Peptides against a protein of PDB entry 6EJA. Designs and how they scored, part 84

Target 1, 276 residues: chain A of PDB entry 6EJA
Amino acid sequence: VEYMPANPVRIAFVLVVHGRASRQLQRMFKAIYHKDHFYYIHVDKRSNYLHRQVLQVSRQYSNVRVTPWRMATIWGGASLLSTYLQSMRDLLEMTDWPWDFFINLSAADYPIRTNDQLVAFLSRYRDMNFLKSHGRDNARFIRKQGLDRLFLECDAHMWRLGDRRIPEGIAVDGGSDWFLLNRRFVEYVTFSTDDLVTKMKQFYSYTLLPAESFFHTVLENSPHCDTMVDNNLRITNWNRKLGCKCQYKHIVDWCGCSPNDFKPQDFHRFQQTARP

## One batch from the design tools (peptide; made by RFdiffusion4, then SolubleMPNN)

Design b2_p16_3_s2 (from b2_p16_3, 6 letters changed)
Fold by OpenDDE base, seed 5:
Structure b2_p16_3_s2 (fold): chain B 276 residues (1-276), chain A 16 residues (1-16)
Amino acid sequence: as target 1 above (276 residues)
Amino acid sequence: FSSETEGNGSSMIEED
């Protein structure tokens, strides 16, 4: 049931973009833009044309900013996690942006509710964190994700260096790399100096597709573990027949899948879908 | 609220 919250949550949307698809990004941005939320955009260091386009957009809206730093990222690269972590720190230091939730978005994953529905829901559950788990055998997950392998991101490639062990006492989990994290947990991940956060940041700096597992693992092993909800409120356009052909072997010493992008009309269609 | 996602992870296929 939808209701009007007295103190509606405000969302920091983080976009990590690359390539030359400026028109597609513009369409997506228009579809998700709202004056009450905040948008923080990282453009790949190699995508200068896109960067110029995004800067133009940011100058038109006071609640849109572009990262002053830029990383060169690759599919499956450990640098993606670094991008999220640095973005989180930046957003926490922006005292003029009172956001309550951190949400990452791409053209391949959209919220399944309207803005009003999403805000109403998150306002009711503002103390929770939403991460979708794989829901399968954990040992199989570790093997298939390559979590027991050591990777090094270097020269636009993820090099598999050898085997490694999961840290003692850590319960590893993961699944979707799309999440909704409340400000309190983001503060913990960003500023905590406890053994868990320190070890996991180090461990995942040598991990393939780290965003699919880092936040799950940190949350579940932290004092905030009781805030986890196994749902990311997303619709992901998965078509494994098309997206699982080891197409990234030239970039990563591993095989992986890629979800299909949604079209703008798909986003609007899903926003109108009434589901519990 | 519900989500429609595979959730298995991008690397849940055959390795090398």
Scores: peptide ipSAE 0.022, ipTM 0.618, DockQ to the pose 0.108; fails the geometry check
Fold by OpenDDE base, seed 4:
Structure b2_p16_3_s2 (fold): chain B 276 residues (1-276), chain A 16 residues (1-16)
Amino acid sequence: as target 1 above (276 residues)
Amino acid sequence: FSSETEGNGSSMIEED
């Protein structure tokens, strides 16, 4: 018997989409859509066709909105973090959308289990933040992520400018760029004027793949550090053997990995994933 | 709930 919370959490799903992946987006949307949740979709500035399609969808559902602003995002780009941060601000300013959790999604990463299960779980742990850490040597992670390198996003490219130091007193962490953040922490990240948030926003504006580390680092060094759960509750079609190439070398002065998009035949795994 | 991934991050190959 599934736990039925008395006060179920409502989720703001943020989708950052690009390209011509309309079918993938439709599949994702269909899979995650629920009337009690909210969906905020950012379409890449360059993806006009997709934008038109997403707008059509948004007109059909009152709980679906499209960002009025659009960024040109690239793989590994710092602008992705900006996209999330701005989305968070927007969502916090939407007083008519009483969401409790912020969840980012792509076609390559689905929430685990069913909506009811997810809601039940998050309702039970509504005060927690779910960020999956790399689980390896942190120094290696820093090196591999290029966190000790300075990057500049310019003209759809991440330029490596040189070396840099990790800010003093900051314990850097990271891993997955898929996270489940409670509203309270999102509020903190969005509106806090403390040195940590300010410094980290600055630091990560010159960071490769900032979303994989920013929220981890901020959370762990913040007064909210005790709310971290090392799990992102995701089902990711991750195949490093296939995904770990320099396929984005032309965009980023670094090499990285990417998960594979889910295919319809992959969805059966949702029911097979173990519980936390 | 468990993640299917280890959360290793996307950038796992050093440039130099």
Scores: peptide ipSAE 0.023, ipTM 0.618, DockQ to the pose 0.122; fails the geometry check
Fold by OpenDDE base, seed 3:
Structure b2_p16_3_s2 (fold): chain B 276 residues (1-276), chain A 16 residues (1-16)
Amino acid sequence: as target 1 above (276 residues)
Amino acid sequence: FSSETEGNGSSMIEED
């Protein structure tokens, strides 16, 4: 439901980008840009051309910044979670950016609804966190995600080292690696020194596709567990036929799937989606 | 609000 909130939420969008798809990034940026939000962009360390392009964009907008640090991220790599966590810390330290929600985006994932609808919705539910769960058998999810396997990211490869146990007393959950997190929870994840956060950060530093499960697991086992909403308010182009061919076998000792990037013709779904 | 994301994770099968 749309309404005019008295205190509209402001969103920190975190973009993790790589490659040379500058035009695609530009299109996405144009589609999601708003003066009241903030955009923090990480460019892969290996993507120098894209980095230059993104820097040019950031100079044009006061609410757009580029990470001064850059990581070399690989598909399924634990470093992706590190990227998000460091971005969260950076954003919390930016006192001049009073954001209320953290949202990650890629070219393969867009928020649904218009900006006004999104802001209205999040303003109404500003105390909630939005994470989409797998909605299937959890044991199967653990196995298929390789959560019971130990991985090491080294030399641009995810090495499977062996088997491991899920930490005792932890209810593991996951699904989508796209989330909408409120500032309160981000603060907790970033600064808490409790056993949950500490152990999960350690556990997921050796995890394949950690972003698909880390925040779910931390949230559900935290004092903030009652704030979880099983929805990430996203439109994602999933095509299993195209995206599930072990295409990352050369960099990961596992087979996985990847969503497809949005095409220009797909943009209408962002604006016209009437789904609740 | 709804999502077109399958939400079932990106991993599919283990290697050996």
Scores: peptide ipSAE 0.023, ipTM 0.615, DockQ to the pose 0.119; fails the geometry check
Fold by OpenDDE base, seed 2:
Structure b2_p16_3_s2 (fold): chain B 276 residues (1-276), chain A 16 residues (1-16)
Amino acid sequence: as target 1 above (276 residues)
Amino acid sequence: FSSETEGNGSSMIEED
């Protein structure tokens, strides 16, 4: 019998989806769906068929909504961060959805453990934020991520414009673009007008793979820095052999890796117990 | 509570 918290946290799941994999999305949705949580789905502007499918699903569940706005996102694009930030704002403005945590998901990433385990865990640590860091040399990370390079998303391409400097006084960090953020921190990121948030939003609007570093960096340099946990509670299907190529050169002036989508055979891992 | 995510970022190599 799992511990049942007296005041269980409710989660806002943000799904950013694209393509035509409606069946895969359906499987993922069914795997993560719970009546006590909220699901906010963004469908790529170019994925009209998928959008129609998702709309149909959303009409069946009161706790599922689709973004009325849609962005055209590309791998590594700054627009992905914009998508998350706008979703956060929307979710904060939804007064009828009292969520406690923000969790982003894709078909390539799942929360570990069962829903009950996740809820129990987050309920115990409701004041914490969960971001997984790279755990390597930070200078190397900056270079490899291209954080010292200026990128512009335009015409479905990430153009490398030149070099840039990391803002002084900012400790840059990053790693996984999958995170679990508590409502308080999301409020801070969304509504704060302090120098940190303002400058970082500007900085990361010209950043490759911004979601892998933005929230880490903001959190660690913010008054909320003591709430960071170096764990994103995720199962990601990494296969560097397959996923690490320059396959995105046609989209991005950089080489990167991508995780593999979960297959039905992988769903069992969602229910597996990982080490604490 | 451990994740199976590498968390090492998606980038691979620097480009000239």
Scores: peptide ipSAE 0.021, ipTM 0.606, DockQ to the pose 0.132; fails the geometry check

Design b2_p16_3_s3 (from b2_p16_3 with Y1F A11S K14A P15E)
Fold by OpenDDE base, seed 1:
Order: C-alpha cells, then structure tokens, then sequence
Structure b2_p16_3_s3 (fold): chain B 276 residues (1-276), chain A 16 residues (1-16)
C-alpha cells in the first residue's frame, strides 16, 4: 500500500525528442502519462515528421503541449541548455498549469518507480532538488567534461576554440543531465538577476554538455544549496562498449559516452532498483 | 529511491 499524500505534487515533464523515434516516444509517453501531470514536448527543428506526430498527440490531451519554437540541437550542444531554460520560462508563464516539479526526459530514459511512488516521494520532499553528481574527483571531472575549454556551437558543430578559466569563487559540480527540480528553484534559475545565475548562463553558453553541470553548479552555489539531493530517481541504459565510442566526433570536437536505448531485456532493471 | 544511473559526469574523453 502506497502512502497517499494529502497535497500531491504535479509534475511538468519536459521531453526533448528528435529523429524518427515516434513509436518509442509513444511507448514512453504512455508509460509516464497521467492526467494530473503536464507534458511539454520540444521536437528538434529538423525532425518534421516527428513534430507532426507529436502535434497530433498533443491535440488529444489538454495537459500536453508542444513548444511553438524549435531548436536544432546536437549531442553535446550548448543549445540543449537553452532548450531547457526556454522551456522552464514557458512553463512558468503557463498560469493554467500549476506544476510543482520539472523533470526532463528523453525517449531512452525511464522513471524507476510507479507514478504513485514518484508522486508520494516528491510530495514528501517537495522542497528538494534531485541532481546526480559524478561522485569522483572534481578536477578530473572538469577535465573530462571540458569545462576548462571554450566551445562554440555553430553549423551543427561544437567547435573547441581554446582554453578558459573556471570562474573564481564557483564550486563546479555536475554529473547526470537528468534532474528533478522543484518550481522554486526553476523560478530562481529563470528570473534571478544575481551574479551567479547571470555569470553561469554566460559561461555555459560556451560549454559542452552544459545540462550535465549547469544546474548542479548553480544550485550548489546558490541560496538553495541545502536543497540538493544526490539522486535523479531514474534509470539510464549505460553500455560503455557501445556508447563510449567517438561516434559524435563529427559534430563535436570531443569524445564522450551516450546512453543507449532500452531493450525489452533491460526492463527487469526497473524492478530491481532499491527504493531511496 | 535509488538511481542506477551512472551519471554522465566524466563520460567525456579529452583528445589532448
């Protein structure tokens, strides 16, 4: 028997999708859909077929919307952060959608618990933010992430321009680009004009894989730093043998690992994960 | 709740 909260949180799911994975998206959507949550979907500017499919779905549900703007995003691109930030702004301006948490998803990502479990948990910890840290040597993290390198996104490529310095007085952190953020922190990130947010937005505009570090860094250096929980409450299919090849070298001046799509045989992992 | 996500931190490899 799951605990039923008196004031259950409502979640804004932000889906960033691309390509032709319509069937996969539909399966994922059906798995996470609930009438009490909200779904805001960004389709890559180049994925017109998928966009049409998503629009059709959105017309069937009052709590599903598609971004009226579309960005051409690439793996590792700084524009991905822009996509999230703009989505956050949009969601905050949607006064008819009273969401409490922001959760980003892709077609290859799944929550590890049922909706009821997730809602119960987040309702209990509604003042917390869930970001998974790398859990390793921070200096090594900076080097491997290329945070001390300047990148420019142009012509569907992340160009490495040279070296840069990490801003003084900032404790840099990062890890997973999958996070659960409460509305209060999203408001802070979106509307704050303090030096931290301003400088970090500028810094991460020239950062490779900015979503893996931006929110971590901002949170830990902000007045909201005590709200961080080192967990993102989800499963990502990591197969380094398949995902850690330099397959994106043609679009970024860096090599990295990416998660793989889930296969039916991988679904057993959903049941084996321990409760937090 | 626990996460089995390895995290992407440190997943990149510098070329030089």
Amino acid sequence: as target 1 above (276 residues)
Amino acid sequence: FSSETEGNGGSLIAED
Scores: peptide ipSAE 0.022, ipTM 0.564, DockQ to the pose 0.120; fails the geometry check
Fold by OpenDDE base, seed 5:
Structure b2_p16_3_s3 (fold): chain B 276 residues (1-276), chain A 16 residues (1-16)
Amino acid sequence: as target 1 above (276 residues)
Amino acid sequence: FSSETEGNGGSLIAED
């Protein structure tokens, strides 16, 4: 018998989507939709057709909303973090949506458990934050992520401007840009005016792939540091052969890897995933 | 609950 929590958590799912993810979005939405959760969808500013489609869906469900603002995001762009941060603020200001967890999703990263399992798990660990770390040498991570480099997002490009130093006293960490954050931590990130949050927001506004390390770094250096769980409860469609060919060189003054979108045939892997 | 290990290492980007 599955554990049924007395006070089940409610999840705010944040979907950041663009035109190429139309089919995947439909599959994702169908798979994750539940009346007790909330869905906040950002559609890239350039994806007008998709935006219209998503708006139509949102009108059919009271727990589905589309961001009234839209950003033009690029791979690796600092604007992606801005999108998440603004979404967090919006969600916190929605007093009619009493969500407990913030979860971002894409076509390349999927929850590995059923809704009931996820809710049961998060309800049990509602005070925890789930971020997956790189699990390797941190100095190497910093170098490979370009965290010691200054980037500027401009004209749909991430320009490498020069070198920079990691702020003193900050323990930098990161890994997956897919996370499960509890409301309390999201509130902290959104509204705190302490030196940590202020400095990190500034620092990461000039960072490549900021979502892969911003929340990790802020959490681990914050009063909430003891709430971190090194797991994001996801299955990601990684294929280095396909994703690591400097395919974004034209967008970023850096070479990087990206996860691949799930195909229908990939979903069989979900059945093979066992609980740890 | 688990995550795929292959995807846990970040993007692993590199310089030119």
Scores: peptide ipSAE 0.017, ipTM 0.579, DockQ to the pose 0.115; fails the geometry check
Fold by OpenDDE base, seed 2:
Structure b2_p16_3_s3 (fold): chain B 276 residues (1-276), chain A 16 residues (1-16)
Amino acid sequence: as target 1 above (276 residues)
Amino acid sequence: FSSETEGNGGSLIAED
């Protein structure tokens, strides 16, 4: 028997998409759409056809909006974090969208369980934030992530400029760039002027794959640190053989991996994951 | 709830 909360949480889903994700986006949207949630979609500045398609969808649903601003994003780019941060600000300023949780999605990562299960779970734990940590040696993580390296996003490329140090007094953490953040924490990230948020925004503006570490690091070093849950409630379609070929060297002065998009036949896996 | 995910960063390869 599934718990049905009296005051169910409402979710703001943020989708960051580019032109090659048309079919995947359609599948994702169909899978996650619910009238009680909100959908804020950013389309890459270069993906005009997709943008037109998404706009058409947004006109059909009152709870679907497209960002009026568009960034040119690249794999591993710092601009992805900027996209999330700006989206968070926008969503907080949308007084007609009373969302309780922020969830980012792509075709490569799906939420575990059904909408009802997700809502029930988040409603029970509405004061928590869900970020999956790497769960390994942190020093190794820093090295592999290139967190001790300075990157600059320019001309659709992440340039490695040199070495840098982790800010003093900051415990860096990270892992998945898929997270579930409650509104309170999003408010903190968006509007706080404390040294932590200010310094981390600056630090991560020159970071490779910043979304995999920024929110983890900010949360764990913040007054909200006790709300951390080491789980993002996601299933990621990993295929390292296909996804780890240093295929992004032309974009980033680093080698990395990427997950694969889910196929319809993969959806059955969503129900096979154990409950917490 | 369980999660089968890891960050791409965990699979990154440092050049030096």
Scores: peptide ipSAE 0.022, ipTM 0.581, DockQ to the pose 0.129; fails the geometry check
Fold by OpenDDE base, seed 4:
Structure b2_p16_3_s3 (fold): chain B 276 residues (1-276), chain A 16 residues (1-16)
Amino acid sequence: as target 1 above (276 residues)
Amino acid sequence: FSSETEGNGGSLIAED
């Protein structure tokens, strides 16, 4: 018997998309759309054609909106975090969208299981935040992630400026840049003026791939730390042969890997994903 | 729920 929550959570899906992800976006949207959820789509400032397409979609669905602001995001750019943070603020200000969870999605990452299963699960654990940690040597993670390096996003490039120190007293963590955050934590991140949030926002504004670490770090060092679950309930298409070729070296003064877009033939993997 | 996701940082291969 499938668990049916009495008060099912409603999800705000935030999609950050750019031009080359047009087909993926269509597939993603089709796969995740439900009338009870909300979809807030940011289209890269440079992707005008996609923007027009997304606007057309948004007009067809009352629970789909497009960000009125658009950023030029780059792989690894600090602007991605800004995009999420601004989206969070926007979503919190949308009083007509009573969402319970914030979920970011890319064209390369799908929520596992069915909508019903996801909703049931999140409804049961509505007070939790789901962030997948790297699960390895944290020191190595810091080094590899370049968290001890100062970056500046400028002219569609992440410039490495030099070394920096991790703020004292902060336990840095990170992993997947895809997360499921409850509204309460999003409110905290958005509106808190405490030292942690303030410092971390500043720190991560000069961070490479900030979304992979910001929310983890803030959560773990916050009063909400006990709400962390080391899982993001997603399946990501990782093929290191394809994704680890320094393909973004021209954009970032760092060499890293990225997940691959899902192809239709990859769909079978969703069905084979282990249960939580 | 299980996830086959990880951060890109875990797969970073160079500091230069």
Scores: peptide ipSAE 0.021, ipTM 0.583, DockQ to the pose 0.117; fails the geometry check

Design b2_p16_3_s4 (from b2_p16_3, 5 letters changed)
Fold by OpenDDE base, seed 1:
Structure b2_p16_3_s4 (fold): chain B 276 residues (1-276), chain A 16 residues (1-16)
Amino acid sequence: as target 1 above (276 residues)
Amino acid sequence: FSSETEGNGNSLIAED
């Protein structure tokens, strides 16, 4: 018998979608939809057809909303962090949506286990934040991520402008850009005016792939540092042979890897994994 | 619970 929490957590799923992924989005939505959770969807400013499709879905479900604002996001762009931060603010202002956790999703990344298992687990650890670290040499991570480089997002491109210094006294960390954050930490990130949050928001506005490091760094240097769990509870479809060919070099002055989209046959992996 | 992310979950960025 699976443990049923007395006060189950409710999750705000934030989806950032673009392109022509309507079918994939529909499959993912069906797989993760539950009446007790909330779904906030941002559609890229350039994806008008997808936007219309998502709006149709949102009208059918009371717990699904679409961002009234839309950004033109690119892979690796600093604007992705802005999208998350604005979404967090919006969600905190939605008084009729009492969510406990913020979870971002893409078509290439799924929470592991069943909804019941996820809810049970998060209900037990509702005061924790789940961020997966790189687990390697931190200096190497900084170099490979380009954190010591200054980037500017302009004209749908991430321009490398030169070198920069990591802020003194800050322990930089990062890894996966997929995270599970509790409401308390989201409130801190959104509304705190302390030097840490202020400086990091500024620093990461000129950062490549900011979501892979911003929340890690802020959390670990904040009064909430003891809530860090080095796990994002995800299954990601990685195929380096397909995803690591500098396919985004035309968009960013850097090379990197991206996960592959899940196919219907991959969905069974979500239920078959036995890893805790 | 564990994460199944190749490369420890990051994009494994390189300069060139």
Scores: peptide ipSAE 0.019, ipTM 0.602, DockQ to the pose 0.118; fails the geometry check
Fold by OpenDDE base, seed 2:
Structure b2_p16_3_s4 (fold): chain B 276 residues (1-276), chain A 16 residues (1-16)
Amino acid sequence: as target 1 above (276 residues)
Amino acid sequence: FSSETEGNGNSLIAED
């Protein structure tokens, strides 16, 4: 039994899903579902079958909603960031959902430990934001991520248009596209009209894999910079042989790899203890 | 807490 905080944080889980893997989604949902949290699910515009399935689930739970809007997303697409940003706005406008943290999830990534452990931890550090940095040379990161390249998402493809420069005065950072953000920072990202947020939204609308860097960069250059924790509290299912073979070249004018979806046998890791 | 992605991003990207 974990310590129960007096004022436990409530989490808004945002799920971005696609394809036809309804059973997999159901398994994941069951693994992460809790009555005290909120679940906001975006289904790819092209995944109508999955959308119908998710709608059925959402009707069974008062704390589960499906985005009324749907985007056609691709791997590495800028639209993924748009999806998160719009979801954040929606969640902030849902006055009946008093969430404290925003957490994005996919079938390829899970929060570590149990719900109780996660809630206890976040309740203790409710003023912090959790973003995992790449931990490498930043210049190398920029090059490898293609941050100095201009991309355009069009016709289900990320087109590389040319070179670009990092905005002056901005310290770029990034790493994992899985993050835990407190409500205050989400409010800042959503509603701030300062130059940082405005410029970064514009910059990252032409960025490959924007979610791996946008929130890091905004946070570290913002008045909230002191709230950053270099940890996303995630477990990932890495298999380089399966996930790292430039399989996305047909979608993006770049080469990359990603972690694999969890299998049922991997779910036990969600409850495994990890070092802080 | 420790992540399994220590020192790594979710993606490894190459220019070519």
Scores: peptide ipSAE 0.019, ipTM 0.608, DockQ to the pose 0.125; fails the geometry check
Fold by OpenDDE base, seed 3:
Structure b2_p16_3_s4 (fold): chain B 276 residues (1-276), chain A 16 residues (1-16)
Amino acid sequence: as target 1 above (276 residues)
Amino acid sequence: FSSETEGNGNSLIAED
């Protein structure tokens, strides 16, 4: 018997999109759209065609909005975190959108459950935050993520400037850059002026792939640390053969892997995955 | 609930 919440959570989905992947976005949107949720879409500053397409979609639905600001984001760029943080602020200021959870999605990362299942689950655990950790040696994670290196995003490139130290007293963690965050924690990240949030925002403004570590690190070192669940409730389409060829060396002074967008043939995995 | 990822959810960055 599926849990039926008396007060179902409402989700703010944040989509950060770029390029000309309008068909992929449309497919993704159709897969996740529900009238009770909210959708806030950021389109890369350089993706004017896609922006026009997204605007057309937003006009059809009252619960879909497009960011009035647009950033030029690059793979691994610190500006991606800025995009999320600004989106969080915007969403908190939208008093007409009473959302309970913040969820970021892309074509490379899908929820593994139906909307009803997701809502039921999150309604039961509405006080929790869902971030998937790397599950490896933490020292290795730091090195592999380049967290001990200083990066500067400038001129559509992530420049490696040199070495740096992890802030004293901070337990660094990370993993997936896809997360499910409750409103309370988002409020904390957005509006807190404590030393942790302030220092981490500064630290991660010079970080490669900041979204893979920022929220984990802030959460685990915050008063909200007991709300962490090591799961993001997603299927990520990883293909190392395709995604680990240093394809971003032209924009980042580092080598990394990225997940691949889901294709129609990949959707069968949603039906076959029954694991919690 | 679970997530499927080959790299435990991160990009597995490496130096040159």
Scores: peptide ipSAE 0.019, ipTM 0.603, DockQ to the pose 0.125; fails the geometry check
Fold by OpenDDE base, seed 5:
Order: structure tokens, then sequence, then C-alpha cells
Structure b2_p16_3_s4 (fold): chain B 276 residues (1-276), chain A 16 residues (1-16)
């Protein structure tokens, strides 16, 4: 029996989905669904069948909504960050959804704890933000992430336009694009007009894989920097031998790696994992 | 609580 906090946090789960994997999404949704949380789902503009299915699901639950806007996103595209930022704004404007944490999910990165454990943990650390850093040489990270390169998303392709400099005075960081952000920080990112947020939004609009670095960088250079925890409470199914074969070269002027999707049976296994 | 990502990161990319 898990400890139940007196004031449990409520989570806004944001799902960015595409393709035809409706059954997979349904399984994931069932695994993470709870009546006290909120689910905001973006379906790729090109995935009309999936969109119809997700709409049907959303009509069955009062705490499930689908974005009225839809973007055409590509792997590594800057539009993914735009999707997150717009969803954050939407969620903040939903006054009837009193969420405390923003969490993004995919089939390749799943929470390693049960709902009760997650809620208990986040309720205890509700003032913290959970972002996993790369844990390596930062200069190497910048190079490998292409942060010193200028990219433009256009015609379903990430075009490498040339070199660029990291803004002076900014400590760049990054790692996992799966994060747990508290409402206060999301408010800051969404509504702040300070130089940091403004500059970083502009900078990352021309960045490859922006979600892997934007929130890290903004947080660490912001007045909220002391709230960072180097952990995203996830298990990722990595197989670099399979995932690092430049599989996205056709849509990005760069070679990238991606994790493998979890199998349906893995969800049950992860809920039983007792790793610290 | 821990996160398990190989290499303590996510997608690592390389130039052409």
Amino acid sequence: as target 1 above (276 residues)
Amino acid sequence: FSSETEGNGNSLIAED
C-alpha cells in the first residue's frame, strides 16, 4: 500500500501521436488513464484515421481532450517543440483543468512507477522539475546535437542552412526529451517576456531535436534553476545497434538515433520495477 | 526513483 498524500498532484499528460497505431495508443491510454488526471492529445495533421479514433475516445471521458489544431510534424523537427509549447498554453488556459505537472509520453518512454507511486513522489516534490541531462561532455553534446548548426523545417524536411553560435551567457544543456515539469515553470515558459525565454524560443525554432534541449537550457538559465532534478523517472528501451542507422536521413540533414518502442507486455513489467 | 536511458541521454546525432 502506497502512502496517499493529503493533496495529491494532478497530472496533465500530453500525448503527441501519429501514424496508424490506434491499438497501441489505446493500450497505452488504458495503462495510464486515471480519473484524477488530464489527457491532452495531439494527432499529426496527416493522421486522419487516428484522429477520428482519438476523438471518439475523448468523447467518452471528460478529462480527455484533443487539440483543435494539428501540426504536421517530422522526426527531429522544430515543430515538435511548437506542439509542446502550444499545448502548454492551451492547458494553462483551461481553467477547468487544475493540473500541477506536465508530462509527455510515448511508446518508447514509459513511467517506471505505478500511478500511486508517481503521484506520491511528485506530491512530495511538487516544486521540482525533472529533466534528465546527457551526463557527458557538454561540448560534445552540442556538436552531436547540432546545436551549433542552423536548421529550417520546411516541406517535411529539416534543412541544414549553416553554422551558428550559441548565444552569449547561455549555458546550454539537454538530454532526454521526456520530462516532468511543474505548472509554475510551464507558466514561466509560456508567459514570460524576459530575454531568456524570448531568445531561446527564437533560437530553438531553428534547432534539430529541440525538445531534448530547450527546457533544460531555459530552466538552468532561469530564476527557476534551483528546481532542476536530473531525472525524468522513465525507462527507455534503447538498442543503439538498431536505432543508430541514419534511419531519418531522408527527412533530416543529419544522422540520428532513436529508441525502440516497448512491447505491450513491457508496461506491466515496468509498473513492477522497484528501481530507485 | 531512477530513469534508465542508455548513455544518460536521448537521441545522439552525427553529421553526414
Scores: peptide ipSAE 0.018, ipTM 0.596, DockQ to the pose 0.116; fails the geometry check

